# Ledger of designs, part 12: peptides against a protein of PDB entry 9GMZ

Target 1, 343 residues: chain A of PDB entry 9GMZ
Amino acid sequence: TGFPLELLTRPATERLAYFENYTVAHPRLKEVYEILMRTIAEPAGASFIFVYGASGVGKTTLRLRVEQKLTELALPKLESDRARVPVVGIEAIAPESRYFNWKEYYTRALITLEEPLIDHKFDYGVRGISRDNFGKINVESKVVAPALRRALENALIHRHPDVFFVDEAQHFGKVASGYKLQDQLDCLKSLANMTGILHCLLGTYELLTFRNLSGQLSRRSVDIHFRRYCADSPEDVQAFKSVLLTFQQHLPLAETPNLVDHWEYFYERTLGCIGTLKDWLKRVLSDALDREATTITLKDLQKRALSVAQCQKMFKEIQEGERQLSETEADVQNLRSALGLGA

## One batch from the design tools (peptide; made by RFdiffusion4, then SolubleMPNN)

Design b1_p8_7_s2 (from b1_p8_7, 4 letters changed)
Fold by OpenDDE base, seed 3:
Structure b1_p8_7_s2 (fold): chain B 343 residues (1-343), chain A 8 residues (1-8)
Amino acid sequence: as target 1 above (343 residues)
Amino acid sequence: MPITVEPL
């Protein structure tokens, strides 16, 4: 198993696009994918799903795979219900200001929700929201955030997606005080409650701060931890080596590089995060293709690696998140034991 | 192109 050999005769852009669109179905991705798909199918009265894990663990890849699968499963129904959108996914932007830009968020959500349905007109009930001649949503600058919210609520109700994804959702938390974080969560809860649409927030361990701020979230949320691979686990090391083996087979180069022999260096510079690994290899592949190189070398890898200082910073952030989860798991186990409940 | 998934 490997890349199609015909890619070696194709333009660098096609070769790079192949690798970019390639996904290794590694054990942690499969596990989280199955949990997420099951939870979307049977939310059991949940309004939120939180997917948290290290930066670069592969949360965006998970989202895109779930979006693809939900779209495929909905195709037979979309022929009869042309108003329905099966899934909507947005990325939260880091605010340039001390305040999250809800106007921009609602505008982007509306644009994304309506993009698949050029021919299907919807009345948003809001003056200054229109479609251009290409069916693209235009939001006039005069439209205020409360009106955009009502338009999004109406659109979500009418389009009825199985889930609303928000990637990089930790950016809701970049508001300068814990109180403002609660206000953002209450806005999202209200949107989920008003629309009846399940929301999935994907983000870093900074999302754990959201979980701790509201005892009501616990009753209406499902938590999914997307773990990295740990070097202290022989099984995780073997899974990480298997991912390296798969990636080396899927780099569209004339000579297959031996990435597995350098697994410790790859682990050191990715912290067991497969998204970070993929992004690194993508940069190195791009450089190799630009040079018409037959393979990649350790020197090529070193040129595009994260610095030791970057890895040390990322590792501290990961350890803090993993610690908080481990403490919470221990507290739950201690409570269960004290109640005479099994593990 | 659709996302190609190889099982490990």
Scores: peptide ipSAE 0.021, ipTM 0.604, DockQ to the pose 0.602
Fold by OpenDDE base, seed 1:
Structure b1_p8_7_s2 (fold): chain B 343 residues (1-343), chain A 8 residues (1-8)
Amino acid sequence: as target 1 above (343 residues)
Amino acid sequence: MPITVEPL
């Protein structure tokens, strides 16, 4: 099965949009998706889910797939409960200052939670929060962070999403050191506890710092490692080749490019990260469509590849994250052995 | 737009 052949007669914008909206259900994505969906359905007293993995592994794709599925599953209930939102997802912004902008975080969360399509308007009980004629939230500059927090708490309770997603959640850690980082984590924990809403933080391996800082968060969190494909695993290499085969079949070009024969070059420049691979192929496809090209060449790939220096930097960051996880697994085994629990 | 998933 490949792309719809009718796309070959369509505008370049429609061909590109097809590929952008196409998702390969690769083994690691399926695995993490199933774990995440099960954990959202049965959190077992968890208040947090941490999803961590390499940049470009596909965390945003995972989030969007879970958001879609939770929305589909909620549709029958949304007909009776017009106040309910099935899922809310935001991206954490890297703050420009040494302080996390909680006001901006709460404002973005409120704007995302309170989509214009919700028939039931909620009164936030906060002066300076209004809706425009299109139902979009407007927050006046005079509204202070504690008031926005109360508005978000009330909105989360009223809308009762199955999960609150925060993508790029490592940005919480970049701003605060020591006690200030603990205070931020305690603030997030308090928000989850006060609302009863499960929070899912998606991020890079920098998110592991949050996991280790609070023994109380670790007791109420589920960890999900979104692994890249490793070239030292024959199964991972085969899965990566199968992803390349699927992508080559779904590039809306007149001649199917042979991506699989170049699998080592694709691996070298993506480090086994499927999101990085998709973004690379998207850039190359856009260039090919702009030239009205019939196919993609190795030269086209080389023009849009990450540099070796970028790959080396990304690989060091991945290796450090994978090392920290491996040490944590070894520490668990050592603790079990020391407790007289078998491996 | 619905994200198209083809199974590998």
Scores: peptide ipSAE 0.017, ipTM 0.540, DockQ to the pose 0.581
Fold by OpenDDE base, seed 5:
Structure b1_p8_7_s2 (fold): chain B 343 residues (1-343), chain A 8 residues (1-8)
Amino acid sequence: as target 1 above (343 residues)
Amino acid sequence: MPITVEPL
């Protein structure tokens, strides 16, 4: 089943929006989704979930699909508990300065928890936090980070989400000279412990630094590796080709492009990352729609591809992350052997 | 067999 054929008569904006909103349930996404949903339902005393993987593997897509599903599952309970928010998700911002902006983080988290559509309004007890005439949270510039933290703790306790998502969470690792990454981690641990809310941090392999910094995290965290597709695995190559086949059927163009015949070129320029593939196809589709083109050509693909230099940089970052994980697996085997547990 | 990738 392809795209709705009626889209061919619709404006370019609607055709692009269809493809943008289309999600392929590829095997790795489904696997990580099932693990994450199970872990949220049964956290077994965990305070953190770490979801790590390559940039462009699809972590934001995973988050949005879990947020949607948790919202759907909570709807019957929200009729009786008007204060409850089932799930909250934010993206951590890369700081303009050399250090993570906690004031901005707390402000964005509070704004997201207090969407205007929530009937039950909470008073934070903090001077300079108010609602405008539209019910939107306004935070005055004079409000300091410790006051915003207390407001967020109270809001999280009152709204009681099943999970708090932070996307691009590697940005917590951006510390000024003289500060420790441990202090950032202890700040997050304290927030999770004080609120009793499960935190899910999604990010790049830079999150492994957070995982490794605390033997206490290892007892209270669940790790989920969102793997890319590997060209050395025949099963992964077949899954990647099946994703290309699905995308070519869902590009709202008059003539279906043959993406599958170019699978090696798509793999070379995406490194097996489906988010990177989707973003590439979105750019190429936008260019095709702007030209009123009937299909996508190899030249159109080449015009919007990542450069070889960009792919080499991304691949080096992936190899370093995959190496650190493989070393950890070897360390577990060595520890088991040293404990007299057979390999 | 082609893995049928269903839409989420």
Scores: peptide ipSAE 0.021, ipTM 0.617, DockQ to the pose 0.188
Fold by OpenDDE base, seed 4:
Structure b1_p8_7_s2 (fold): chain B 343 residues (1-343), chain A 8 residues (1-8)
Amino acid sequence: as target 1 above (343 residues)
Amino acid sequence: MPITVEPL
């Protein structure tokens, strides 16, 4: 199976959009998707889900696929409950200042929760929050962060999403002191507890710092590790080659490029991260379509590859995260041994 | 367009 051949006669924009919207259901994505969907359906008293893994592993793709599926599953119920939103997904923004902008966070969350298509008007109980004639939320500059928090708490309770997603959640940790990080975690914990809404934080291995700082969050959290493919595993190498084979079949070009024969070069420049691979191929496809090229060459790939210096930096960040997880696994085994549970 | 997911 490959791309629809009719795309070869379509505009470059439609050909690019096809590939952008295409998702390879690779083994790690399927595994994490199934765990996440099950955990959302049966949270077992959890208030948080942490999804951590390398930058470019595919966490945003995972989120979007779960959001789509939760929306599809909710459609029959949304006909009767017009107030309900099945899922909310936001991206945490890196603060320009030394402080996380909670006012901006709450405003973005409210705007996302209150899509213009929601016919059911809700009163947030907060002065200076209004809807325009297009149903868009307007937050007046005078509205303070504690009032926006109460508005978000009320909105989350009223809309009752199955989960609240926060992508790039490591940006909560960019606060210059461990004390401020604890305050951020206590704030998020309080929001989850007050609303009864399950929160899913997706991010880099920097999220492990959050896991370790609050023993109280750890008791009410589910951890999901979104692993990259490792070149030292024959099974992971085979899965990575299968992803390359699938992508080469779904590039809407007249001649199918041979990506699989270059698998080592793709691995070197993606570190086994499928999101990084997809984004690289998107850039190369865009360049090929702009030139009306029939195929993609190694030279086209090299032009859009991450530099060796970028890959080395990303790899150090991955190795540090994988090391911290391996130490945690060893600590669990040491604890089990010390408790007499056996290895 | 719906996100097409092909199984590997």
Scores: peptide ipSAE 0.020, ipTM 0.580, DockQ to the pose 0.596

Design b1_p8_7_s3 (from b1_p8_7, 4 letters changed)
Fold by OpenDDE base, seed 5:
Structure b1_p8_7_s3 (fold): chain B 343 residues (1-343), chain A 8 residues (1-8)
Amino acid sequence: as target 1 above (343 residues)
Amino acid sequence: MPVEVEPL
């Protein structure tokens, strides 16, 4: 079923918002969604979930859909427990400096956890954390990172979310020395252990560096690989073409563009990453709506495509991540063989 | 042939 035809008479902003909010339940997204939902429901003593995959594979879309579903499932319990927040999700910011800004992280986490609209307000017991007249958290510049951490620990315990999401979590790893990376990892472990809250870190293959730095994390973490579609797999090519067909039907234009016939060009410029595909189509749709165009042409697609140089860079980063995972699978087979467990 | 995928 295509887009609602009524959208053709609506403002460009509403037509664009429809496509932005439209999410294709493609096989890899559905698989990872089901694994993640089951792991959150039954963490089996895990303190961390790592969701890793290529940039633009759809990790943020996965997070937002899980947050929506956990919120929906919690609604009946929130009527009796006005202090509870079912889920909290933040994006880690790339540090402007050589070091991750923990003060900013804790401040953003507190602001997100303590939404102005939440009825049951919490007292942080920290001087310089207050609410304004609109219920928004204000953190004074004098408040130090250790005080913000204690406030976040207390808030997480009080609000009791089923999971704490951190998107773009590879930004924790952007430190110049292995020692500082271990300290950051130990800070995250301590926060999860002190609060009893399950943490889900979503990011690029750079998260594998975090996972591998601590044999203690490996015992208390669940790993979820969000794979791209591969052109060497007939099943993956068919799934990718099915995504193109679905987006083709859900572009709110007067004439349905033929995206499926150009599947190789879409694959070349997205590397099988559906988030990259959606972002590309969103840019092209925005341009078409601004021109009051009836359809999207190949020329319109070419104008907003990633350059070959960008795709080559992204592909090298993907190949390195996929190689590290393949080596880990081989290491498991080698370990099994060395233990006398048959291959 | 490609098939339409349901929304999530």
Scores: peptide ipSAE 0.116, ipTM 0.867, DockQ to the pose 0.190
Fold by OpenDDE base, seed 2:
Structure b1_p8_7_s3 (fold): chain B 343 residues (1-343), chain A 8 residues (1-8)
Amino acid sequence: as target 1 above (343 residues)
Amino acid sequence: MPVEVEPL
């Protein structure tokens, strides 16, 4: 129970790294992890997985833990198949322009697939893609997006990852018209279909727009809702308090801070999002370690808390996403009733 | 009462 006491004699960087690497298996994370791992193992003809939920709910933590687990499970096979990459994950960047930069996306995906540690040389069939003296992929500025797509398709086929992750995938949706969003989805569909590689898109509730625009994707997608904890649920409040207790015990400080007694303040400033909570505690821990403090105080917490205005904005975005899901559930009930299947 | 949650 708790952090290794030896950490109290270790450098601040090592103490912080311990807490950063510590992942609480809270009920919602565990549930989504189990569903995601099962779906990756047995996609049943799915080409896409959509993981959606509030910003800061823990989607990036989920991705990283799945990437780690898939890598661990692949190790015995990687000894025999040196061309294989078990998993690839990229974060979608918000476009600086009104248009998604597919050239940048394909370049980043290729660079991520072709880590310098991959000994197996591959011919991308594209001029202007090379490896440097360190084995890193270099893409010349003259290489056009259609050529980069073919290079990525060939790389994905050759490396055959169990899944291709795209984090912050709502950034694909930041296009001025629904048609451009459909074109982007059709590009992703084409990539998944041409490669046979399962794609997992992680993002905010804005990913629901992707689901709604593509009745064709619904037949080939699995949806995973990563829910926050709700203060109106006694079970969710108990789970949230248990997370606070766990983090309290895993903060590498000489005196264990009492986080649980402040659970309402933590809830107010995280909206039940455990990623937001962890990131807040990381900032506060870093400040405490820099001061050689023995514990964390409420004042230390307040100094690094999100503002009320930030929380109000985040809460509106959550409420809109939760509303859209509730409407979809009502639409299913209405459809069932209209079909004579009953509610 | 809150309970310690295992690491993932």
Scores: peptide ipSAE 0.122, ipTM 0.867, DockQ to the pose 0.189
Fold by OpenDDE base, seed 1:
Structure b1_p8_7_s3 (fold): chain B 343 residues (1-343), chain A 8 residues (1-8)
Amino acid sequence: as target 1 above (343 residues)
Amino acid sequence: MPVEVEPL
């Protein structure tokens, strides 16, 4: 079933918003979604979930859909527990300095957790944290990182989210080497342990370097690999073509474009990453709507495609990440074999 | 043949 035909008479903004909000439950997204939802429901003593995969694979889409679902599932309980937040999600920012800005991290986390619409507002006993007339949290510049940490710890305990999401979590690893990176890991571990809140770190394959530095995190973490589609797998090619078919039916245009016939070109310029595909189609749809076009053409696609040089760079980063994972899997098999455990 | 995938 395609898009609602009534959208053809609606403003370009509403037509674009329909496609933006539309999420194809492609096999890899569905698999990772089901694993993540089960792990959040039953963490089995885990303090961390690591979700890693290629840039543009759809990690942010996964997060947003899990946040939506956790919110929907919590609604009946939120009527009785007006202090509770079902889920909190932030994006880790790449710091401008060689040091991770914990003050900024705690401030952003606290602002996101302390939603203005929550009925019960808490005083965390920290001078320079206030609320405006709309209930939005304000943090004065004089508030130091240890005070913001205590405020966030108290907020997480009182709001009791089922999970704390950190998107782009590879940014924790970019700023520190050696001992300082260990201190950052220990800081995150301490925050999760002190609050009892499960943390889910989503990121690129660079997150593996961060994950592997702490043998103690490895004991209390669940790993989820969000794989791209591979052109050497007939099943993955079929799934990718099915995503293209679904997107072509859900582009709110008068004439349905034939995306499936161009599947190789879509694969070449997305590397099997559905987030990259959706973002590309969103840009092309926006351009088509601005021109009041009835459909999209190959020329419209070409204008908004990633360059071959961008795709080659992204592909090298993916291959390095996939290689590191395959080596880790081989190391586990070698360790098992060396221990006299069968493969 | 490709098939339509349900929304998530």
Scores: peptide ipSAE 0.123, ipTM 0.868, DockQ to the pose 0.189
Fold by OpenDDE base, seed 4:
Structure b1_p8_7_s3 (fold): chain B 343 residues (1-343), chain A 8 residues (1-8)
Amino acid sequence: as target 1 above (343 residues)
Amino acid sequence: MPVEVEPL
C-alpha cells in the first residue's frame, strides 16, 4: 500500500510534508517504542530512562511518537484535568560557553511545559515569571537559575507529566570537566526526586558516560539501547531492505523509485541508521519535487549523500559506543561469574 | 524478500 495517489496533484509542500510525517515502524523502532511505553507506564521506582544509540538511528522520531501516543492516551482525562500536561519534551542545546546554561534550560523547559493552549494559569511561586496576554511565559533577566529550578519543580508537580523527555542529552556531557557532568547529573537526579517525574534522556553513546559516572543513578535508571541495523546480520539486512521498500512506496512521486536494488549504497551512507536514511530521502525528495521530477535516480541520491569522510567519522563514533557497551556487558558477565551467578 | 513495514 503506497502513498495516497491524490498527493500527485497536490503542492510540493504537501507531498514533502506527507513523507516527513510518515514513520516506518521498523523492528528496532517498534521494540524500543514498546519498551519505552511500558517503562513509562510502569517505571517500578525508576527515576530515569536512558535511551542511547547512534546519531541518526531515530531517537527523535521515537520521542515524538511516544509524545503523540501519551497525548492521545491522556486526552479523555485532560478534559477533566485542565492543569495536566501528559508529556513534556525538550531538546538539550549544546552550550556555546564552557558552562551549561541551566537558566536557559529551565526557561526552555518551562516554556515547553506551559504551551499557550493551557487555559489553566499556574502561579510558579517565583517573582519575575509571568505570562503575556498570549499565554507565553516571560522570564525577567533578574530571575536566577535556582529560582527557575523551583519554578520548574512546581510546574512539573502541578502539570504532572508521565515523563519528561530530554533529547540530545549528550550535550550535558560537553561541559569540559567530569566534575561538572556529575554536578549536572546530581541536579537532574534532584529534579526528578523533588518532582516525582520520570525523566527520559535520549542521546548518543556519550550518554554511557552518564550511566557510568553515577552508581546511584544506575540503581534508579532503565537503559534502552536503540541499535542500528548491522550488515553482518541477515535479519538486520532484511529489515533494512524492508524499510527501503516501504520508503520507496511512500515517496509521493509518479514513478516508484527502486531503492531496494541500491540497498548496499544506502547502507554504506547511513551505517544502518534509519533516521539518517529518512533525512537523506527527504532531501532527495525535496530536490525532485523542486524539479517536478517523476522519480528519483541514483544520481539524485548521490548528490545528497553524506560524504565517505563523514560516514567514516560517524562509523568510528558508533564503533566506540558499541565497544563500550560490549565491554560493559562483559563486565556484567564477569561480575555475575564472580558473584557465583551462572552465565 | 523485503516486506512493507506498517507505519507507526
Scores: peptide ipSAE 0.117, ipTM 0.866, DockQ to the pose 0.190

